# Peptides against a protein of PDB entry 3OGK, part 92

Target 1, 307 residues: chain A of PDB entry 3OGK
Amino acid sequence: ATPDRLSRRFPNLRSLKLKGKPRAAMFNLIPENWGGYVTPWVTEISNNLRQLKSVHFRRMIVSDLDLDRLAKARADDLETLKLDKCSGFTTDGLLSIVTHCRKIKTLLMEESSFSEKDGKWLHELAQHNTSLEVLNFYMTEFAKISPKDLETIARNCRSLVSVKVGDFEILELVGFFKAAANLEEFCGGSLNEDIGMPEKYMNLVFPRKLCRLGLSYMGPNEMPILFPFAAQIRKLDLLYALLETEDHCTLIQKCPNLEVLETRNVIGDRGLEVLAQYCKQLKRLRIERGADEQGMEDEEGLVSQRG

## One batch from the design tools (peptide; made by RFdiffusion4, then SolubleMPNN)

Design b1_p17_1_s4 (from b1_p17_1, 9 letters changed)
Fold by OpenDDE base, seed 1:
Structure b1_p17_1_s4 (fold): chain B 307 residues (1-307), chain A 17 residues (1-17)
Amino acid sequence: as target 1 above (307 residues)
Amino acid sequence: MEARRAYLDELRRQRRK
């Protein structure tokens, strides 16, 4: 499909999702004409898709100029922008989006690769947006953004229900969690074990409605912070948790309403048995088959053909 | 713990690749 054909066929299109080629192809010597650039699509959006409120680019090359053009063309009509596993832009492009699209509800850049110039984009978002429902920069590496801006966003955006972040120290997000009264989903952060302070995170207060969770680097010492609300957890991302098989069993037993689990093969057959026993509402199970033997004490963390 | 973290970081990198 070409951009011009799309606009001719669907001039009143409200949502557009474009998928580039698989990542393996993006790193190869791919001709520029492979359709991986969003530029021609952004041009078409700007000129002919005046009803478009949702844009999802997946595995595409996106420049700052593309983002700037999109931002100016759609302005406050843009409700959703998802830069899913995209590359080619900087935080200047993000700044343009949040500057011009002040009523954006969903902003996603999960697993995108970009050049970080500053944290102005998040600050601008914090200063002007009151509509945000979903903010997702999970699996990104921002070093120049402020947790304070995230807190401001939570305070100002009453409909904020899902936030996925990079490796913020979780204690820096205390103010954010306090402000995010309607938050249902949180992923990311960073739990940093302190041997000298084993209860470092025990006083963390999570939003009352939190039911979808994925804390990075959560180990068995930190896991108990989930126990008070484990029964309300519906989705759990343990892909980047530091839990062994027995830890999985312990946590899963406390999550009878679990619907979605993402984890590694460290869950093992035992963990899968426990999952089947206690989580009768499970709808989706994702198991990454990484070799957890590196640095892992639990040698039983293997999923066999049984599981 | 650091070794485990490094491993997970590598997994994250591979996922993004």
Scores: peptide ipSAE 0.345, ipTM 0.887, DockQ to the pose 0.565; fails the geometry check
Fold by OpenDDE base, seed 4:
Structure b1_p17_1_s4 (fold): chain B 307 residues (1-307), chain A 17 residues (1-17)
Amino acid sequence: as target 1 above (307 residues)
Amino acid sequence: MEARRAYLDELRRQRRK
């Protein structure tokens, strides 16, 4: 499909999703000029797709200029922008989006690669947006954004229901969690063990409606923070948790309403057995390959053909 | 714990490639 053909056929298009390079392209197996640039699409959006409110680019090359053009073209009509595993832009592009699209509801840049110039984009979003429902920069490399801005967003956006972040220290997000009263989903953050403060996370208060969760680096010492609301958990992302097989069993047993589980093969056959026993509503299971440590793995730590 | 964390970080980096 070409942009011009799309607009001619569907001039009243409201939602557009484009998929770019497959993972194989990451190994330079696919030339850059294969059509993975969003530029021609942004041009078409600007000129001919005047009702477009949702844009999803997956594995596309996106420049700051593209984002700026998109932002100005759609302005407050843009409700959803997903830069899913995209590359080629900087935080200036993000700044343009949040500056011009004041009523954006969904902003995603999960697993996107970009150049970070500053944290202004998040600050601008915090200062002016009250419509945000979904914010997702999971698996990104932001170092210059402020958790305070995230808190401000939570305070100002009463419909905020899903937030996925990078490696913020969880304790820095206490204010965010307090403000995010309607939050249902949270992924990311960073749990850091402190020998001198083994219980530093025990008093964390999560939003009351939280039911989809993935805390990075959560180990067995931190895992109990989930127990008070484990029964309401519907989705767990344990891909980057520091849980062993037995820890998985412990947590899974406490989540009888679990519908989606994402984890590593460390769950083992034993964990899968426990999952089957206690999680009767499970709809989706994702198991990623990978050991939790370098070294010899035992059979129990691996999902076998039996599991 | 630190070694495992480092390993997970590497996994994360690999996924982003």
Scores: peptide ipSAE 0.345, ipTM 0.888, DockQ to the pose 0.591; fails the geometry check
Fold by OpenDDE base, seed 2:
Structure b1_p17_1_s4 (fold): chain B 307 residues (1-307), chain A 17 residues (1-17)
Amino acid sequence: as target 1 above (307 residues)
Amino acid sequence: MEARRAYLDELRRQRRK
């Protein structure tokens, strides 16, 4: 499909999703006329797709100029921007988006690669946006953004229901969790084990409606912080948790309303048996085939044909 | 724990490529 053909056929298009080539190709020598660039699409959006409110780029090359043009063309009409596994931009491009699109509801940069210049984009978002519902920069490496800005966003955006972040120390997000009263989903953060302070996270208070959760580096010592609300958990992302087979069994038994589970093969046949026994509402199960042999101490941490 | 954390970090890096 070409941009011009799309606009001629659907001039009143409100939602657009574009998928580029596999991500591996984006890091190779790419000709100027390669179809992986969003530039021709942004041009078409700016000129001919004046009702577009939702844009999803997946595995595309996106420049700061592209983002700036898109931001200015759609302004407050842009409700959703998803830069899903994209590359080629810097935080200046993100700043342009949040500066010009002040009513944006969904902003996603999950697994995108970019050059980080500063944390101004998140600060600008915190200062001016009150519409945000979904913020997702999961699996990114922002180092210059402030958890205080995230707290401000939570305070000002009362419809904020889903937030996925990078490796913030979870204790730095206490203010965020207190402010995010309607939050239903949280993924990311960083739990850092302290042998000298085993109860480091025990007093952590989560939003009352939280039911979809994925805490990075959560181990068996931190896992009990979930127990008070485990019965209301509907989705667990354990892909980057530090749980062994028995830990999975312990947690799963406490989550009878679990609908979605994502984990590694460390769950084992035992974990799958426990899952079948206690989680009768399970709808989706993802088991990543990671080489989890390194650091795995549980002999039962393998999924076989029996499971 | 540290070794396993490093392993998970590598898995995460691989997914982002």
Scores: peptide ipSAE 0.327, ipTM 0.883, DockQ to the pose 0.570; fails the geometry check
Fold by OpenDDE base, seed 5:
Structure b1_p17_1_s4 (fold): chain B 307 residues (1-307), chain A 17 residues (1-17)
Amino acid sequence: as target 1 above (307 residues)
Amino acid sequence: MEARRAYLDELRRQRRK
């Protein structure tokens, strides 16, 4: 479909999702004639889709100018913006979005590639937004944003239920977790092992409603921090955890209400057996191949197509 | 998927340093 055809057919469109390049294409290998630019769509949104409140771009090229135009066109009517695996923009574009769309509820830039100029966008969001429900910059690399701004967002946005972040030191998020009283989902962060302080993370207090979780760098030494609330965990992302097969078995046994599990092939047949035994509510299972497969000579670390 | 693999590899590399 073309932008023009869409607006003619659906002038009152509320939600739009666009998909660009195929999965096999890298961000930097998009031919100019691929049609992966959002520009013509943003133009159409600005001119003819005046009721649009939700925009989802997946694998699209998005410039700062595109974001600025979108922000100004929709302003406080924009409730959802998802830049899913997009590229081409900088934090200036994000700043424009949060400056003009002050009632945004969902802001996602998961796995997007961008140039980071400063942390002003998150600060601006913290200073003015009280509507956020979902904030997701998972699998991104922000070095200039402040965890204090995230804490401010949690304090001011009482409907905040899902937050996925990059590689913040998890201890810097203590204030955030305390403030985020209604948080149900958290992914990301960074657990950094300290030989001199083995109990470094043992006193972490998580939000009481937390039930969807994925901590980056979580190893067997840190895993016990989940045990006090493991029974309430419904979704677990272990893709970026540093757990072996036995560690998976240990954790899974403590999560009887698990509905969604995402992990690597390291779970093995043994882990799958334990999963079947203890997690009777499981609805979705995603197993990805990691680089660690090349080192796993043990049959226990391989998931067989036995099912 | 490739980006996530690269990220995981980087995470593991950083953890081992």
Scores: peptide ipSAE 0.209, ipTM 0.791, DockQ to the pose 0.117

Design b1_p17_2_s1 (from b1_p17_2, 7 letters changed)
Fold by OpenDDE base, seed 3:
Structure b1_p17_2_s1 (fold): chain B 307 residues (1-307), chain A 17 residues (1-17)
Amino acid sequence: as target 1 above (307 residues)
Amino acid sequence: SLTPRERRLEELNRRLA
């Protein structure tokens, strides 16, 4: 489909999702006519899709100019922007989005590749947004953003329910967790072992409604921090946890209401048996081939057991 | 350059090893 044909057929379009080519195809010189650039779509959005509230770009090339044009064209009408596995932009583009789209509810940059100039985009978001419901820059590397801005966002955005972040030290997010009273989902962060302080995370207090969780690099020593609310956990992302088979068994037994589990093959047959025994509400199971054996190939083994 | 996923996997492997 061409952008022009889309607007003519659906002038009242509210949501648009575009998927680019897989990354393997991006290694070759992108032909000029490569449908991987969002530019022609942003032009069409700006000119003809005046009711568009939600934009999702997946595996596309997005420039700062594209983001700036989109931001100015949609302004406070833009409720959702998802840059999913995109590339080509910098934090200046993000700054433009949050500056002009002050009522944005969902902002996602998960697995996107970008150049980080500064942390101003998150600061601007913290200073002016009160509408944010979902913030997701999971599997990104931001070194210049402040956890204080994340705390400010939590304080000001009463409807904030899902936050996924990069490699923040979890202890730096204590203020954020205290402020995020309605948070239901958290993914990311970084748990870092300290031989001199094995219990450094034991006093971590999570939001009371937290039920979807994926802490990065959580080992068996840190795992007990989940036990007080394990019964309310509905989704677990253990893809980047440092848990062995037995640790999986221990945690799964404490999560009888688990609906979604994402983990590595380290769960093993034993872990799957325990899962079947204790998690009767399980709806989705994702097992990735982890580093415990050879290279994580992208085989999405989505086993949906529809009972 | 490594994808964000690849970089995180490398970090995971570093910690597991």
Scores: peptide ipSAE 0.550, ipTM 0.937, DockQ to the pose 0.619; fails the geometry check
Fold by OpenDDE base, seed 5:
Structure b1_p17_2_s1 (fold): chain B 307 residues (1-307), chain A 17 residues (1-17)
Amino acid sequence: as target 1 above (307 residues)
Amino acid sequence: SLTPRERRLEELNRRLA
């Protein structure tokens, strides 16, 4: 499909999702002549798609100039921007988006690769946005953003229901969790084992409505922090948890309302039996090859079982 | 260069080892 054909046929388009090539060509492996650049689409959006409020780029090359043009063209009319597994931009591009699109509700850059210049984009978002519902920079590498800005966002955005982050130390997010009163979903963070202080996370208080959860690097020592609200958990992401088969069994049996489980093959047949026994509401099961097995492939499609 | 997912998996593997 070409941008011009799209606008001619659908001048009142409100939502656009573009998908680039598969993972093998991602990031620095994408040839310059590849149609994976968003530039022509951004041009079309700016000129002809005046009702567009939702943009989703998946596996695309996105430059700061593209983001700046998009931001200025759509401004406060842009409600959703998803940069899903994209590359080619810096935090300057993100800054432009949050500066100009002050009513954005969904901002996603999950698994995107970018150059981090500073943390100003998150600070700007924190200072001026009150509309945010979904913030997702899961599986990204931000080192210059502040957890305090995340807390400010939680305080100011009353409709904030889903937040996925990179490798923030979970203890730095205590203020965020306290402020995020309506948060239903949280993924990411980093649980870091401390042999000298094994219970350092035991005082972690989660938002009362939290029911979709994925804590990175959660081991069996940290797992008990979930037990007080395990019965309300509906989605659990254990892909990056440090749980063995028995740990899975222990947690699963405490989650009778579980609807979605994502985990590695370490769950084993035993874990699946426990899952079947205790989780009668299960709707989706994703099992991937784990790091515990030789040859863990990052490609979702090759080795994952979906139930 | 590694994708973000690949880097995350490397970290996971490091912690599992």
Scores: peptide ipSAE 0.542, ipTM 0.935, DockQ to the pose 0.664; fails the geometry check
Fold by OpenDDE base, seed 2:
Structure b1_p17_2_s1 (fold): chain B 307 residues (1-307), chain A 17 residues (1-17)
Amino acid sequence: as target 1 above (307 residues)
Amino acid sequence: SLTPRERRLEELNRRLA
């Protein structure tokens, strides 16, 4: 389908999702010869799709100019922007979006590659947005944004229910968690082991409604912080956790209401047996082959082909 | 250059080693 054909057929389109060519690996910069530019689509959106409120670009090349044009064209009518595994833009483009689209509810940049100039985009979002429901920059590398701005967003956006972030130290997010009273989902952060302070995370207080969780680099020493609310957990992302088979078994037994589990092959057949025994509401299971398996000689940590 | 996912996996592997 071409952009011009889309607008002629569907002038009242409210939601658009575009997918670029699938690749085995997403590069930081997609070569120009690969195509997948959003530019012609943004032009069409700006000119002819005046009711569009939701835009999802997946594996596309997106420039700052594209984002600026989109932002100005849709302004406060834009409710959802998802830059899913996109590349080609900088934080200036994000700044344009949050400056002009002050009623945005969903902002996603998950696994996108970009050039970071500053943290102004998150600061601007914190200062002016009260509508945000979903913020997702999971699997990104922002070094210039402030956890204080994230806290401000939580305080001002009472409908904020899902937040996924990069490698923030979890202790820097204490204020955020206290402010995010309606938060149901959190993913990302960074738990950093300190041999001298093994219990440094034990006093973390999570939002009362939290039920979908994925803490990066959580090991067995940090895992007990989940136990007080493990019974209310419905989704766990353990892909980047530092848990062995036994740790999985321990945690799973405490999560009887688990519906979604994402983990590595380290869960093993034993972990799957425990999962089947204790998690009767399980709907989705994702098991990835981790690079850690190449070095693990322990057959008990492997899921059999029959499992 | 590594993708965000590759970099995350590299960090995971470093911590698992």
Scores: peptide ipSAE 0.545, ipTM 0.937, DockQ to the pose 0.695
Fold by OpenDDE base, seed 4:
Structure b1_p17_2_s1 (fold): chain B 307 residues (1-307), chain A 17 residues (1-17)
Amino acid sequence: as target 1 above (307 residues)
Amino acid sequence: SLTPRERRLEELNRRLA
């Protein structure tokens, strides 16, 4: 599909999702085909798609200029921007988005690659946005953003329900969790083992409504922090947890309302047995092969347990 | 250059080793 054909056929389009080429093709540095760049689409959005509220770019090349144009064209009408596995932009582009789109509800840049110039974009978002519902920069490398800005966002955005972040030290997010009273989903952070302080995370307090969770690098020593609310957990992301088979069994048996589990093959047959025994509401199970099997294509084997 | 996912996997492997 071409941008011009889309606008002519659907001038009142409210939501647009564009998918670029798979990553294997992205290693060939210069996408030969303009189909990988969002530029022509942003131009079309700016000129002809005046009702567009939601934009989702997946595996696209996005420049700061593209983001700036999009931001200025849609301004407060833009409710959702998802830069899913995109590249080519810097934090200046993000700054433009949050500066001009002050009523944005969903901002996602999960697994995107970008150049980080500063943390101003998150600061600007914290200072001016009160509408944010979903913030997702999971599996990104922001080193210059402040956890204090995340706390401010939580305080100001009463409808904030889902936050996924990079490798923030979890203890730096204590203020965020306290402020995020309506938070239902949290993914990311970093739990860092400290031999000298094995209980440093034991007093961590999570938002009361938290039911979808994925803590990075959570080991068996940290896992007990989930036990007080394990019964309310509906989604668990253990892809980057440091849990062995037995740890999986321990946690799973405490999550009778689990609907979605994402983990590695370390769960093993024993973990799957425990899962079947205790998690009768399970809807989705994703098992990724561990890093040792780097070569296997992400076959999304949807193992639908047809009960 | 490694993707963000690949970098996280490397960090995971480092911590598992």
Scores: peptide ipSAE 0.548, ipTM 0.937, DockQ to the pose 0.587

Design b1_p17_2_s2 (from b1_p17_2, 10 letters changed)
Fold by OpenDDE base, seed 1:
Structure b1_p17_2_s2 (fold): chain B 307 residues (1-307), chain A 17 residues (1-17)
Amino acid sequence: as target 1 above (307 residues)
Amino acid sequence: SMTPREKRQARLDALLA
């Protein structure tokens, strides 16, 4: 489809999702004649799609100018922006979005690659937004944003239910968790093992409604922090956890209401057996192959056709 | 350059090594 044809056919379009190349790694291989740039679409949105409130770009090239144009064109009417595995922009573009789209409810830039200039975009969001429901910059590399701004967002956005972040030290998010009273989903952060302080995370207080969780780099020593509310966990992302087969078994047994599990092959046949035994509500299972498979001494640490 | 996913995987791999 072309932008002009879309607007002619659907001038009252409220939601648009555009997909670029199937693989993000192919961005550098995008031919000049490929529709991987959002520019013509943003132009069309600005001119002819005046009811558009939700935009999802997946695996596309997005410039700061594109974001600025989009922001100004849709302003407070823009409720959802998802830059999913996109590239080509900087934090200046994000700043424009949050500056002009004061009522944005969903802001996602998961797995996007960008140039980070400063943390102003998150600060601006914190200062002016009260409508945010979903914030997702999971698997991104922000080094200049403040966890304090995230806390402010949690305090001001009563409907905030899902937050996915990069590699914040989880202890820096204590204030955020305390403020995010309605948070149901959290992914990301960074749990860092400290041999000298094995219990440094045991005093973490999670939001009462938290039921979808993916803590990055969580090892077996940190895993017990989940036990008090494991029974309410419905989705668990263990793709980037540091859990072995037995650790998986331990945790899974404590999550009888688990509906979605994402993990690596390290779960093994034994883990799958335990999963089948204890998680009767399971709806979706994703198992990825990981480099740690070769490190498993026990064959039971690998998923076979048996399970 | 590595994608964000590749970078994260690399970090995981480093932690598991």
Scores: peptide ipSAE 0.458, ipTM 0.914, DockQ to the pose 0.667
Fold by OpenDDE base, seed 5:
Structure b1_p17_2_s2 (fold): chain B 307 residues (1-307), chain A 17 residues (1-17)
Amino acid sequence: as target 1 above (307 residues)
Amino acid sequence: SMTPREKRQARLDALLA
């Protein structure tokens, strides 16, 4: 498909999703001029797709200039921007988006690779946006953004329901969780084991509506922080948890309303048995192979790869 | 260079080691 053909056929298009190359050719492995650049599409959006409110780029090359053009062209009409596994931009591009698209509801850059210049984009978003519903920069590396800006976003965006972040120390997000009263989904953060202070996370207060959760690097010592609301958990992401088979069993039996589970093969046959016994509402199960499987005996399990 | 996914996996692997 070409941009011009799309606009001619669908001049009133409101939602566009473009997919680039498969994962095997991502980022530095993307050859030049393969067609994975968003530039021609952004040009077409700017000129001919004037009703477009939702844009999803997956595995594409996106420059700051592309983002700036898109931002200025769509401005407050842009409700959704997803930079899904994209590369080529810096935080300056993100700044342009949040500066010009002040009514954006969904902003995603999950698994994108970029150059971080500063944390101004998140600050600008915090200062001016009250519409945000979904913020997702899961599996990204931001070192210059402030958790205080995330807190401000939570305070100002009363419809904020889903937030996925990188490796913020979870204790730095206490203020965020207190402010995010309507939050239903949280993924990311970083739980860092402290042998000298094993209970440092036990006083964490999560949003009351939280039911979809994926805490990164959660071990068995931190797992009990979920127990007070385990019965309301509907989705659990344990892919990056540090739980053994028995830990899985312990947690799963406390989640009778679990609908979606993502974990590693460490769950084992035993964990699957417990899952079947206690989680009668389970709809989706994703099991990935991980390093913790090395040396494990042949346990039967479904292996699914994240796309 | 590693993708974000690879970096995250590497950190997980290091913690599991």
Scores: peptide ipSAE 0.456, ipTM 0.912, DockQ to the pose 0.691
Fold by OpenDDE base, seed 3:
Structure b1_p17_2_s2 (fold): chain B 307 residues (1-307), chain A 17 residues (1-17)
Amino acid sequence: as target 1 above (307 residues)
Amino acid sequence: SMTPREKRQARLDALLA
């Protein structure tokens, strides 16, 4: 469909999701005529889609100018912006969004590639937003943003329920977790094994309502930090955990209310058996193939194609 | 250039090696 046809047919559209390229396509190899640029859509949104409050761009090329135009056109009416696996913008574009869209509830840039100029966008968000419910920059590389701003957001946004971040040292997020009283979902961070301080994470206090989580690089030594609230875990992302088959079994046994599990093939048939035994409420299972399959000494780590 | 997913996978692989 073309932007103009969409607006003519649905002038009162409130939510728009656009997909720009196939999964295997490189961002820089998108032909100009392939519809990979959001520019014509942003123009149409600005001119004709006056009730649009939710925008989701997936695998699109987005410029700072596009973001600026979108921000100014929708302003406080924009509740959701998802830049999902997008590219072409800088943090200046993000700054424009948070500056003009002060009532934004969902801001996502998961797996997007961008140029980082500074951390002002997160600071601006922290200073002015009280509406945020979902913040997601998972699998991104921010080096100039401050954990303090994240803490401020948690303190000011009472409805903040889901936060996914990049590779913040988890200990730097202690203040954030304390402030995020209503947080239900957390993904990302970085757990770093310290042989000299094996207990450095044992005193982490998680939000009381936390039930969906995916801690990056969590190993078996850190895994016990989840045990006190494992029974309330409903979603678990272990894709980037450093857990072996037996570790999976240990954790799964403690999560009887698990509904969603994402993990690698390392879970094995044994892990799947344990999952079936203890997690009767499981609704979704995602198993990714990982490079660690080559290191499996025992057949127990192999998931058989059993129908 | 590597995608964010590829970079993260590479880091994971390095940690598992």
Scores: peptide ipSAE 0.454, ipTM 0.912, DockQ to the pose 0.637
Fold by OpenDDE base, seed 4:
Structure b1_p17_2_s2 (fold): chain B 307 residues (1-307), chain A 17 residues (1-17)
Amino acid sequence: as target 1 above (307 residues)
Amino acid sequence: SMTPREKRQARLDALLA
């Protein structure tokens, strides 16, 4: 489909999702003239899709100019922007979005690659937005944003229910967690083991409604911080946790209401048995092959292909 | 062997490749 054809057929379109390059394609294998650039779509949105409130770009090339045009065209009518595994923009583009779209509810740039100039975009979002419900920059590399701005967002956006972040030190997010009273989902952060301070995370207080969780680099020493509310966990992302098979068994056993589990093959057949025994409400299971587990000689740590 | 952090970085690198 072409942008012009879409607008002619659906002038009152509310939501648009565009997918770019295939999953298996390297960027260098995609011709430049392929439908990977959002520019023509942004032009069409600006001119002809004046009721559009939700935009989702997946695996597309997005420039700052594209974001600026989109921001100015949709302004406070834009409720959702998802830059899903996109590239080509800088934080200036993000700044334009949050500056002009002050009523945005969902902002996602998960797994996007960009040039980071500063942290102004998050600061601007913190200063002016009160509508945000979902913020997701999971698996990104922001080094210039402030956890204080995230805390401010939590204080000002009372409908904030899902936040996924990069490698913030989890202790820097204490204020954020205290402010985010309605938060149901958190993913990311960074748990850093300190042999000299094994209990440095033990007093971490999570939002009371938290039920979807994925803490990055959580090891067995940090895992107990989840135990007080493990029974209310519905989704658990262990893809970037540092848990062994036995650790998985321990945690899973404490999550009887688990509906979604994402983990690596380190869970093993043993972990799967425990999962089946204790998690009767499980709906989705994702097991990825971990690079760190390829050299495992222990057969118990591997998921069998028998089932 | 790659750590989870390294694996995450590899994914991001692949996006730019």
Scores: peptide ipSAE 0.304, ipTM 0.798, DockQ to the pose 0.143

